# Designs tried in a protein design run: peptides against a protein of PDB entry 5OOQ. Part 1

No score or structure here was measured in a lab: all are predicted.

Target 1, 227 residues: chain A of PDB entry 5OOQ
Amino acid sequence: YREDVRQVVTHPANALSFLQPGRLVEISVNGKDNYGWGAVVDFAKRINKRNPSAVYTDHESYIVNVVVNTMYIDSPVNLLKPFNPTLPEGIRPAEEGEKSICAVIPITLDSIKSIGNLRLYMPKDIRASGQKETVGKSLREVNRRFPDGIPVLDPVKNMKIEDEDFLKLMKKIDVLNTKLSSNPLTNSMRLEELYGKYSRKHDLHEDMKQLKRKISESQAVIQLDDL
Below, numbering starts at 1 at the first letter of every chain, in headers, positions and changes, except where a header shows other numbers.
Peptide ipSAE is a variant of ipSAE made for these designs: the mean of its two directions, with the distance scale d0 fixed at 1.0 Angstrom where the peptide's residues are scored. Compare it only between designs on the same protein; published cut-offs may not carry over.
The geometry check fails a fold that doesn't show the stated peptide or that is severely misdrawn somewhere.

## One batch from the design tools (peptide; made by RFdiffusion4, then SolubleMPNN; aimed at target 1 S17 L120; its pose is not in this set)

Design b1_p8_3_s1
Fold by OpenDDE base, seed 2:
Structure b1_p8_3_s1 (fold): chain B 227 residues (1-227), chain A 8 residues (1-8)
Amino acid sequence: as target 1 above (227 residues)
Amino acid sequence: LKYSEEIK
């Protein structure tokens, strides 16, 4: 059920509006590489220039750039490609006893374990010398202040996910923490319905984004003509 | 540490 909640929370229709610069997110890549809490730099829709017809799942359709302070020091960070979530071999978090460095890594939404209810102030140019380290220090300070864990966004109260089926899911989780009696099959069907609804919302969001771009482009053209 | 807006 926690995974089910994660799937809903990290769906583009829900997550993107909370992935502002500086947003804290807990990162797990490929289900094994835990980078801990990082800070969002930005995100963009995933575009495959080599295969424009590539279809990605909802959770793989966006790339989120995040600053982490747990990158293994000897990781080949120079091989990282911006907006390419397929990380080079050797890119991994530092293990216990290993030294770590700050890095910006591109991840998919599926690599977000949780979204924090905190935002850091982000430097304007994270790629500038020393800026990643500044964020890294901030991350350490946050972790120090929250020894019991960074507060996670409440899907209902904070993220305003008001889907009835999701609310039912949340209630069930609360109940199941005490009773194991829920039918997994029913939950799967409900999730599919939820994803259907989220997909529609996503489509609307993308349409709005496209419209805003068109408006912006039109305004830019007008300004150039007036110059 | 400048925390941006905690969504209360």
Scores: peptide ipSAE 0.039, ipTM 0.718, DockQ to the pose 0.342
OpenDDE base, seeds 1, 3, 4, 5: peptide ipSAE 0.030, 0.039, 0.028, 0.030; ipTM 0.706, 0.726, 0.704, 0.704

Design b1_p8_3_s3
Fold by OpenDDE base, seed 1:
Structure b1_p8_3_s3 (fold): chain B 227 residues (1-227), chain A 8 residues (1-8)
Amino acid sequence: as target 1 above (227 residues)
Amino acid sequence: LKYSTEIS
């Protein structure tokens, strides 16, 4: 169901009106390269000059340029072509322990995991020296201010997606989430966590908590996979 | 840091 929601949210009919300059979007390229939250620079209809008759899917029919601050430092960023979402080999996010830099990358709508309910004030000329880094600093600051995650646009309340089938989908998701949160095991974990604070057996309670969490997470993942 | 929250 998560993917179903994403497909609707990132459809041009819904997404484009929320891709203003500075809009925060969570980026995953080709289902493997997670750049985290970036900031929209601009977007344009995808045009293939070599094949003007090319027809793209809805989610691949627009190119969004985004500033990311997680680009691997040794990525061949000079090979990036504006409005070409086919990224050169080696363009990837930094892994743990690697240094990152700021870069503007062209992505498709399909590479958007979520759309944030925040917009940065963007420099007028993002290509000017130091401007990408400024945005990068802003991104870091935003992440710092939202340790629980950057708020995501509500598809219904914020994006005004009122398709009946979509609303039904959202309702189902809500019901499932409610059931998950009301799971006796989850509640038991919460109780144990509370009791553990008053227990002399801190280590034992912590171990128990971790074990219960793992079990709960496993169950949650199974249920969430259906979404 | 300059940003805005847009709740529509």
Scores: peptide ipSAE 0.267, ipTM 0.833, DockQ to the pose 0.578
OpenDDE base, seeds 2, 3, 4, 5: peptide ipSAE 0.065, 0.260, 0.240, 0.251; ipTM 0.703, 0.843, 0.847, 0.853; seeds 2, 5 fail the geometry check

## One batch from the design tools (peptide; made by RFdiffusion4, then SolubleMPNN; aimed at target 1 L118 R119; its pose is not in this set)

Design b2_p22_4_s4
Fold by OpenDDE base, seed 3:
Structure b2_p22_4_s4 (fold): chain B 227 residues (1-227), chain A 22 residues (1-22)
Amino acid sequence: as target 1 above (227 residues)
Amino acid sequence: SKEEEIKKKIEELIKEGLIVPP
């Protein structure tokens, strides 16, 4: 059930509006590499330049660049490619007893475990020397302030996910936390229906993004003519 | 309450300039 909620929360239709610069996200890559809480730098739609017709799943269709402060110090961070979520071999979080460094890593939405209800103040140029370390310090301080965990966005109250089936899912989870009574199989079928609805919302979001681009391009042309 | 404590912590972090207002 937690995974089902995660799938809905991290769907582009829901997540992207909350991935502003500095947004805290809990990161788990490939279900194995837990980087803990990181801070969003930016995100972009995943585009395969070699194969523009490549179709990605909704959760893999966007790349989110995040600052983490838990990167293993000997990780080949120089091999990281912006907007390439396929991380080089050896890129991993530091284990117990290992030293960590700050790094910017590209992840997919599927690598987001949780979205925090906090946004860090982010430097204007995160790629400048020392800026990622500043973010790393902020991350450490925030973690220190919240020993019981960074507050997570409430999918309903904060994210305004008001889908009836999702609300039912959330209620079931609440009930399950108190009473083990629901059949997991019924919830899986409802999740597919939810994805169908979110897919449609995502299409609208992309249309809006395209419209904004066209407007921006038009404004840029006007500015050139005024020059 | 736990919620109030969280809110207070958030407000402090905002004042310190670590986080941006929601």
Scores: peptide ipSAE 0.607, ipTM 0.945, DockQ to the pose 0.623
OpenDDE base, seeds 1, 2, 4, 5: peptide ipSAE 0.605, 0.605, 0.607, 0.606; ipTM 0.943, 0.945, 0.946, 0.946

## One batch from the design tools (peptide; made by RFdiffusion4; aimed at target 1 F18 N117 L118 N158)

Design b2_p25_1
Pose (drawn by RFdiffusion4):
Structure b2_p25_1 (pose): chain A 225 residues (1-48, 51-227), chain P 25 residues (1-25)
Amino acid sequence: YREDVRQVVTHPANALSFLQPGRLVEISVNGKDNYGWGAVVDFAKRINNPSAVYTDHESYIVNVVVNTMYIDSPVNLLKPFNPTLPEGIRPAEEGEKSICAVIPITLDSIKSIGNLRLYMPKDIRASGQKETVGKSLREVNRRFPDGIPVLDPVKNMKIEDEDFLKLMKKIDVLNTKLSSNPLTNSMRLEELYGKYSRKHDLHEDMKQLKRKISESQAVIQLDDL
Amino acid sequence: EEEEEEEEREEMIEEAEEEIEEEQE
């Protein structure tokens, strides 16, 4: 349900109105590379100079400044409007130095939109400008160690469509349902939940393998035939 | 010191919310 709300928030119709320069966003590209909190510089429509149609979330490309780029990552390969990050450009590991950089992303790569925004120079491409902005991101990350506050989708972003409102209520219902469970006020909750979540991942992982073995025991493309 | 830091954070959030309201007008 929360992931369903994220798509509604990041859709161009609602998200683009609040993508002003300097807007803080949490960037998680393709659900794999987590660059942390960054600052939006600009955005523009994606034009595929084959005129291919794009998905609503991929229809736009946003350039964002990040402060967690791996230091030896080859940034010289980036094209301004190509959000497919080349192999080797990755967020810095937990023990590796970081460098400020600008990357292009589609809207699907935004985890959350912040209510804060930075002062940014006119030319982020100018010398030392991307570096200066990276310093500001380091400070905001210090004042907000637990995280950056998110924009309220209804109160601040004024998203009032009825289907979305039912979705928000579906979350509140599940939360109060969760808060009424006997385990909510328990000390072993983190222990037991982790112990169970590991057993559940295996069950789902084993089920994936269990099906593969059976289909391959028989002839391969007999069904295709 | 911890209470002053929390008050500074709350002020920053309130100023950011006021700026958003002005941008919408």

## One batch from the design tools (peptide; aimed at target 1 S17 Q20 N117 L153)

Design b2_p26_5 (made by RFdiffusion4)
Pose (drawn by RFdiffusion4):
Structure b2_p26_5 (pose): chain A 225 residues (1-48, 51-227), chain P 26 residues (1-26)
Amino acid sequence: YREDVRQVVTHPANALSFLQPGRLVEISVNGKDNYGWGAVVDFAKRINNPSAVYTDHESYIVNVVVNTMYIDSPVNLLKPFNPTLPEGIRPAEEGEKSICAVIPITLDSIKSIGNLRLYMPKDIRASGQKETVGKSLREVNRRFPDGIPVLDPVKNMKIEDEDFLKLMKKIDVLNTKLSSNPLTNSMRLEELYGKYSRKHDLHEDMKQLKRKISESQAVIQLDDL
Amino acid sequence: EEEEEEEEEEEEEEEEEEENKEGILV
């Protein structure tokens, strides 16, 4: 349900109104590379030029400044409107130095939109400007160690469509349902939940393998035939 | 008087909408 709400928030109809320069966003591109919190510089429509049609979330490209780029990552390969990050450009590992950089992303790569925004120079491409902005991101990350406050989708972003409102209520219902469970006020909750979640991942992982073995025991493309 | 009060409330709502779009500057 929360992931469903994220798609409604990042859709260009609602998200683009609040993508002003300097907007803070949490960047998780393709659900794999997590660059932490960054600052939006600008955005523009994606034009595929072969004029190919794009998905609503991929219809736009946003350039954002990050402060967690791996230091030896080859940033010279980036094209301004190509959000496919070349192989080798990755967020810095837990033990590796970081460097400020600008990357292009589609809207689907935004995890959350913040209520804060930075002062940014006119030319982020200018000398030392991307570095200066990276310093500001480091400070915001210190004042807010637990995280950056997110924009309220209804109160701040004024999203009032009825279908979305029912979705928000569906979440509140499940939360109060969760808060009424006997385990909510338990000390072993983190222990037992982790112990169970590991057994559940295996069950789902084993089920994936279990099906592969059976289909391959028989002839391969007999069904295609 | 009721029409003026409604115009003032609309202006206040527009201002609040602009502030929300701008956000908190750091």

Design b2_p26_5_s1 (made by RFdiffusion4, then SolubleMPNN; from b2_p26_5, 9 letters changed)
Fold by OpenDDE base, seed 1:
Structure b2_p26_5_s1 (fold): chain B 227 residues (1-227), chain A 26 residues (1-26)
Amino acid sequence: as target 1 above (227 residues)
Amino acid sequence: KEEEKEKEEKEKEKKEEEENKKGILL
């Protein structure tokens, strides 16, 4: 079920319109290497210059360049190729007690675990010296502000995924989540509020306005602490 | 009047969709 939702959300038809520069995305490479939340730089259609006839799956057909702040310090980041999602050996996130650095990594859509409702301001030249580290500081600050996790885009409310089979899947997940009342990840997506409020276009706008207001209020409080 | 309201509502909905696509900038 969560994987089925992820497959729909990360499909090019849905995901690409939300992968603007600075979009926060949660990254898991090959289901193993968890980089946590990163920021989108850009994306491009995957082109195999050596095999132009290579057919990729929909989820592998695009490359997303993302800034991460969790790259292991001794990773061979100089071997990274900007449009090659096949990462060199030794490219991994830092483990507990290891030092991390900021890096730009090329990933597929299939390596996106979730898409955040937040965007960072992205510098025009992320490859310039110190720019990745600036984004890395912003990522740390976001994680500090959202200890319970970064707000995820709602697939139906925010992404406007209107597929009937997907809506049925979401309903099944909601019914299961209401039964699984003990998991903190269950409390963030009240899918019951989705189905009851889908009848009122008005309530979706108010919840987004309240969320924007809470974020703006949180930003205003922190601008007061930096002064 | 009703057509103008429907146009204003469609422009509002389109603006809300654009804001939703843009996400919350930090």
Scores: peptide ipSAE 0.345, ipTM 0.770, DockQ to the pose 0.658
OpenDDE base, seeds 2, 3, 4, 5: peptide ipSAE 0.344, 0.328, 0.336, 0.338; ipTM 0.770, 0.772, 0.767, 0.773

Design b2_p26_5_s2 (made by RFdiffusion4, then SolubleMPNN; from b2_p26_5, 7 letters changed)
Fold by OpenDDE base, seed 1:
Structure b2_p26_5_s2 (fold): chain B 227 residues (1-227), chain A 26 residues (1-26)
Amino acid sequence: as target 1 above (227 residues)
Amino acid sequence: EEEEEEKKKKEEEEKEEKENKEGILL
């Protein structure tokens, strides 16, 4: 079920319109290398110059360049090729107790675990010296502000996915989540508030207003701590 | 007054639709 939702959300037809520069995305490469939340730089259609007839799956047909702040310090980041999602050996997240650095990595849509409802200000030249580190500081600050997790885009409210089979899937997940009331993932996506409010455009407005208010209040508190 | 409230409401709806699509900028 969660994987089925992820497959729909990360499909090019849905995801690409939400991959603006600075968009926060949660990154897991090959289902094993969890980089956490990163920021989108850009994306492009995958082109194989050596094999122009190469057919990719929909989820592998685009490359997203993302800034991460969790790259292992001794990773061979100089071997990273722009627009090559096949990462060199030794490119991995830092483990517990290891030092991390900021890096730009090329990923496929299939490596996106979730899309956040937040966007960072992105510098025009992310490859310039110190710019990745600036984004890395902003990512740390966002993670500090949202200890319970970064707000995820709602597939139906925010992404306007109207597919009937997907809506049925979301309903089944909601019914299961209400039964699984003890799981912390249930607290982030109040899917029950989703279905009751889908009848009225008005109630989506209030939850977003409350989320904006919480974000603004969190920003105001941090401006007070930086003074 | 009513025209100004309706304009403000449309600007708020357009801002919310933009924030839904573009995300909240930090």
Scores: peptide ipSAE 0.393, ipTM 0.787, DockQ to the pose 0.501
OpenDDE base, seeds 2, 3, 4, 5: peptide ipSAE 0.381, 0.371, 0.388, 0.385; ipTM 0.784, 0.788, 0.786, 0.791

## One batch from the design tools (peptide; made by RFdiffusion4; aimed at target 1 N117 L118 V142 L153)

Design b2_p27_7
Pose (drawn by RFdiffusion4):
Order: C-alpha cells, then structure tokens, then sequence
Structure b2_p27_7 (pose): chain A 225 residues (1-48, 51-227), chain P 27 residues (1-27)
C-alpha cells in the first residue's frame, strides 16, 4: 500500500509541481542503488531522436546532486538526458570515500520528496559549484540524522482525488490493526519478526527453485511446441 | 495546523539561508 502511494506521489501530474530547484529528494534508482538524500537542480521532458513513447514515470528526467557517489566511479560517461547509469557508477560502499556529483534520474527513482530545499548556484556545472552543494547536503544530513521530513501528500501537496484518499485510509486501517496485535508491545518482536522473515524469504526463495526443477525435469519446449 | 505550517516554513528558511551563507563563504 505504501509503495502504491509512492507511485501516486511521484507521477508527473503531482510530483512536477513540487520539483523546484534545490528540492531535497531521496534517490533509490531501480530499487538497487541508494544514493541517500540529494538536491534537485532541474528537470525536463524525455524525448526518445526516434520519438519512442515512454511510461508516465519515465516520461521525465531529473538531474539531482548527490554526495554519496563512489570516488573512483567514472562520472565522465554520463549523458545529460540518459538515466541509464553506466556500469561502474555506484553509491559509495560503507567503507569508501564519497564525491559530490550530478546524475540524471527518472521519477521512478525517487523514494521520497522532502519539504526542505537548498540554495543552489545558477550554474551547478560551474567550477566547484557541485562541490559546494555537496557540503550543504552533508550539513542537512547532520541536523536530521534520523531522516529528512517528507512532504505530506494531502495537506502540503493538496492531493485530493477520491481514489487516493481511499488508499490512505486503507493504510491507517492496517496500522491501527497492527497496533492492536499482542506483539506490538513485546520485547522479542524484533527477534521473532527477523527469525520469521528469514524463514519466509527461504520459503518464497525455495518455492522459486521448486518450480524450476519440475519444469526442467520434463522436455524443455514441449509446451511451446 | 497553522502553527505546524509556520514551523515548517521557519525550518525551510533556516536551511535555505544557511546554505546561502556557505556559498557566500566559498565565494
């Protein structure tokens, strides 16, 4: 349900109105590379050129400044409007130095939109400018160690469509349902939940393998035939 | 609700002004 709300928030119709320069966003591109919190510089429509049609979320490209780029990552390969990050450009590991950089992303790569925004120079491309902004990101990350506050989708972003409102209520219902469970006020909750979640991942992982073995025991493309 | 909106605006201004000061120092 929360992932469903995220798509509604990041859709161009609602998200673009709040993508002003300097807007803070949490970037998680393709659900794999987590660059932490960054600052939006600008955005523009994606034109595939070959005029190919794009998905609503991929229809736009946003350039964002990050402060967690791996230091030896080859940033010289980036094209201004190509959000496919080349192989080797990755967020710095837990033990590796970081460097400020600008990357292009589609809207689908935004995890959350912040209510804060930075002062940014006119030319981020200018000498030392991307570095200076990276310093500001480091300070915001200090004042807000637990995280950056998110924009309220209804109160601040004024998203009032009825289908979305029912979705928000579906979350509140499940939360109060969760808060009424006997385990909510338990000390072993983190232990038991982790112990169970591991057993559940295996069950789902084993089920994936279990089906592969059976289909391959028989002839391969007999069904295609 | 009006007080919470004002607090959010104040926090946003503080962060914006602080980041501007850093840029002026860097210049």
Amino acid sequence: YREDVRQVVTHPANALSFLQPGRLVEISVNGKDNYGWGAVVDFAKRINNPSAVYTDHESYIVNVVVNTMYIDSPVNLLKPFNPTLPEGIRPAEEGEKSICAVIPITLDSIKSIGNLRLYMPKDIRASGQKETVGKSLREVNRRFPDGIPVLDPVKNMKIEDEDFLKLMKKIDVLNTKLSSNPLTNSMRLEELYGKYSRKHDLHEDMKQLKRKISESQAVIQLDDL
Amino acid sequence: EEEEEEEEEEEEEEIYEFSKELLEEAE

## One batch from the design tools (peptide; aimed at target 1 R23 L120 N158)

Design b2_p28_6 (made by RFdiffusion4)
Pose (drawn by RFdiffusion4):
Structure b2_p28_6 (pose): chain A 225 residues (1-48, 51-227), chain P 28 residues (1-28)
Amino acid sequence: YREDVRQVVTHPANALSFLQPGRLVEISVNGKDNYGWGAVVDFAKRINNPSAVYTDHESYIVNVVVNTMYIDSPVNLLKPFNPTLPEGIRPAEEGEKSICAVIPITLDSIKSIGNLRLYMPKDIRASGQKETVGKSLREVNRRFPDGIPVLDPVKNMKIEDEDFLKLMKKIDVLNTKLSSNPLTNSMRLEELYGKYSRKHDLHEDMKQLKRKISESQAVIQLDDL
Amino acid sequence: DVEYKTFEEEEEEEEEEEEEEEEEEEEE
């Protein structure tokens, strides 16, 4: 349900109104590369110079400044409006130095929208400007070690559509349902949950393999035939 | 020092600007 709410928040209709310059966002592109918290510089509509149609979330491209880019990542390859990050551009690993950079992203690559925003120079492209902004991101990350506060989707973003409101209530119901479980006030919860989640991943992982073996035992494209 | 704004501060600035515009219209 939370992932369902995220799509509603990041949809251009609601998200674009709050994508002012300097807006803080948590960037997780394609659910794989997590660049941490960054600052939005600008955004523009995506135009495919084949006029291809795009999904609502991919319909727009946002340039954001990040402070967790891998230092030896080849940033010279980036095109201004191409959100497909070339192979080798990745977030710095846990033991590797980082460098401030600007990357393009689609809206689907935004994990959360912050209520804070930075002061940004007019030309981020100017000399040393992207570096200065990266310093500010490092300070915000220190004052807020647990995380940056997120915008309230209803109170702040004034999202009042009825279907969305039922979705929010569905979450509150499951939370109070979760808070009424005997294990909520337990010390072994982290231990048992991890022990179970591992067994569950295997079950789902094994089920994936179990089906592959059976379909391949028989002829391959007999069904296609 | 780092310069930034919270969302609530942005709303307070807009309300103060509207009050100043109303006072100017009353004085005119």

Design b2_p28_6_s1 (made by RFdiffusion4, then SolubleMPNN; from b2_p28_6, 15 letters changed)
Fold by OpenDDE base, seed 5:
Structure b2_p28_6_s1 (fold): chain B 227 residues (1-227), chain A 28 residues (1-28)
Amino acid sequence: as target 1 above (227 residues)
Amino acid sequence: MLKYTTYEEELKEEEKKKKEEEEEKKKK
């Protein structure tokens, strides 16, 4: 169920409006590299210059640049390419006992575990010397202030996700959480089924939205040619 | 140290800015 919520929350239609500079996001790359909470620098639509016809999934279609303070110190950060979410080998978070550094990493939406309620006031030029470290200090301070975890944006109250299927999912999750004390196994199977249905519907809805955008763009081009 | 804001505070600031902009437009 958490993954189901994550898929909806991190969908471009919902997430992008909350990925302002300084927005805290919890980062997990490739399902194994947990960087913890980072701060959004910016985002851009993923463009493959070598293959302009590359088709990305919705969750892979945008690149989010984030400042993390958990990068392993010996990671080849110099090999990081802006707006390339395919991270070089050796780019990983520091493990326990390892030293970490601040780095800006490009991630996909699929690498966002959660979107935080908090937003840092970001420096104008994060790439300037010392600015990443300043953000890193702020991240540490935030983590210190919220030992129980950084508050996550409420998908309904804050993000205003009004999708009926999602609302139903959230209601079911709420019911399940309230009932988790009595029958956790029955609730998990039902949520997986609902997520499977929702994911399929969401994919279709996004496909339709993308199609509508393409149609609108095509119409705009036609109007420009008629002028 | 960089300050942070909550989403609720962000909304309040945005609302304040909108009101200020509207007031400036009314004064011109």
Scores: peptide ipSAE 0.364, ipTM 0.773, DockQ to the pose 0.567
OpenDDE base, seeds 1, 2, 3, 4: peptide ipSAE 0.361, 0.360, 0.359, 0.353; ipTM 0.769, 0.768, 0.768, 0.767

Design b2_p28_6_s3 (made by RFdiffusion4, then SolubleMPNN; from b2_p28_6, 15 letters changed)
Fold by OpenDDE base, seed 1:
Structure b2_p28_6_s3 (fold): chain B 227 residues (1-227), chain A 28 residues (1-28)
Amino acid sequence: as target 1 above (227 residues)
Amino acid sequence: MLKYETFEELLKKEKEKKEEEEKKKKEE
């Protein structure tokens, strides 16, 4: 059920409007490499220049660039390519006792575990020297301020996911958190129907989203000058 | 100093900006 919720939350129709610069997201690459909470730099639709006809799944159809502060220091970060979610070998988070550095990594929506109810003020030029480290310091400070975990966006209250099947899923999860008994397989079939509904609404949501993004980008720039 | 905003704060600011822009357009 948690994965089902994650699939709905991270669907482009829902997630992209919340992936403004500085949005905190919890990152797990390939379900294995946990980078913890990072900050969104930007996102773009995935384009395969070699195969323009390539069709990606909804969750793989966008690339999100995120600043993480948990990159292993000896990772080949120089081989990272913006908007290329195929990470070079050796790119991994630091383990316990290892030194970490700040890096910008490209991820797919499928690599987002959670979307935070917090947005950092981002430097105008994150690629400038020292700016990633500034964001890294901010991420450390956020983690310090939220020792019990960074607040996650509420899918219903914040993200306004009002799909009836999703609401039913959420209710079932709430019931399951109280009662372990309901069958997860029945919910997966309903998710495909949900995705079909989201895909059709995507065009209208993208327009609203671009507007929200522009407004949000303008606000983030003003407050950095006052810091 | 670390500055961050919640979704609710961002939404509030967005609404306030829209309202101010609408007021300016009515005054012009």
Scores: peptide ipSAE 0.267, ipTM 0.673, DockQ to the pose 0.617
OpenDDE base, seeds 2, 3, 4, 5: peptide ipSAE 0.031, 0.170, 0.040, 0.027; ipTM 0.427, 0.606, 0.496, 0.461; seed 3 fails the geometry check

Design b2_p28_6_s4 (made by RFdiffusion4, then SolubleMPNN; from b2_p28_6, 13 letters changed)
Fold by OpenDDE base, seed 1:
Structure b2_p28_6_s4 (fold): chain B 227 residues (1-227), chain A 28 residues (1-28)
Amino acid sequence: as target 1 above (227 residues)
Amino acid sequence: SLKYTTFEEELKKKEEEEKKKELEEEEK
């Protein structure tokens, strides 16, 4: 059920509007490498230059660049490519007793465990020398201030996810947090229906954004001609 | 010093910016 909630929350139709620069996100790459809380730099739609017709799942269709302060010091961070979520071998978080460094890593939406309530003030040029370390210090200070964990965005109150099936899922989780026993299989079928609804909503939202951009561009051209 | 904004503060700021724009449009 927690995974079901995560899938809905991290769907592009819900997540992207909350991935502003400085947004804190909890990162687990491929469900294995836990980087803890990082800060969003930016995001972009995933484009395969070699195969423009490549179809990605919804959760893999966007790349989010995030600053983490838990990168293993001997990781080959110089091999990281912006907007390439295929991480080089050896890119991993530091284990207990290992030294860590700050790095910007590209992740998919599927690698987001949770979206934080907090947003850091980000440097304008995060790629400049020393800027990643500044964000890293901020991340350490945030973790110090919130020893019980960084507050997570409420999917209903904050993210305004109003899907009836999702609300039912949340209620079931609340009941299950009280009762550990209910069957995971019935919820998976409803998730597919939910994903279908979210996919349609996202497509419409992207179409609307593209239309708004075209309108804005057209207005800008008209203003240039009137000058 | 650490600087961060809560979601609630972000919403308030957006609402204030929208009100400011509305007032600026009414003054034109």
Scores: peptide ipSAE 0.420, ipTM 0.797, DockQ to the pose 0.635
OpenDDE base, seeds 2, 3, 4, 5: peptide ipSAE 0.418, 0.417, 0.398, 0.415; ipTM 0.793, 0.794, 0.783, 0.795

Design b2_p28_7 (made by RFdiffusion4)
Pose (drawn by RFdiffusion4):
Structure b2_p28_7 (pose): chain A 225 residues (1-48, 51-227), chain P 28 residues (1-28)
Amino acid sequence: YREDVRQVVTHPANALSFLQPGRLVEISVNGKDNYGWGAVVDFAKRINNPSAVYTDHESYIVNVVVNTMYIDSPVNLLKPFNPTLPEGIRPAEEGEKSICAVIPITLDSIKSIGNLRLYMPKDIRASGQKETVGKSLREVNRRFPDGIPVLDPVKNMKIEDEDFLKLMKKIDVLNTKLSSNPLTNSMRLEELYGKYSRKHDLHEDMKQLKRKISESQAVIQLDDL
Amino acid sequence: SESDVLITPEEIEEWEEEREEEEEEEEE
């Protein structure tokens, strides 16, 4: 349900109104590369120039400044409006130095939208400007070690559509349902949940393999035939 | 909007000063 709410928030109709310059966002492009918290510089509509149609979330491209780019990542390959990050551009690993950079992303690559925003120079492309902004991101990350506060979708973003409101209530219902479980006030909860979640991943992982073996035992494309 | 908070360089400088003061107090 939370992932469902995220799509409603990041959809251009609601998200673009709050994508002013300097807006803080948590970037997780394609659910794999997590660049941490960054600052939005600008955004523009995506024009595919073959005029191909795009999904609503991919219909727009946002340039954001990050402070967790891997230092030896080849940033010279980036095209201004191409959100497909070339192979080798990745977030710095846990033991590797980082460098401030600007990357393009689609809206689907935004994990959360912050209520804070930085002061940014007019030309982020100017010399040393992307570096200076990266310093500010490092400070905000210190003041807020647990995380940056997120915008309230209803109170702040004034999202009042009825279908969305039922979705928010569905979450509150499951939370109070979770808070009424006997294990909520337990010490072994982290231990038992992790022990179970590992067994569950295997079950789902094994089920994936279990089906592959059976379909391949028989002829391959007999069904296609 | 009213819920938005702009962070300027002056506010960052004040945070650095607070940390310097805390470090000095710890050393003491």

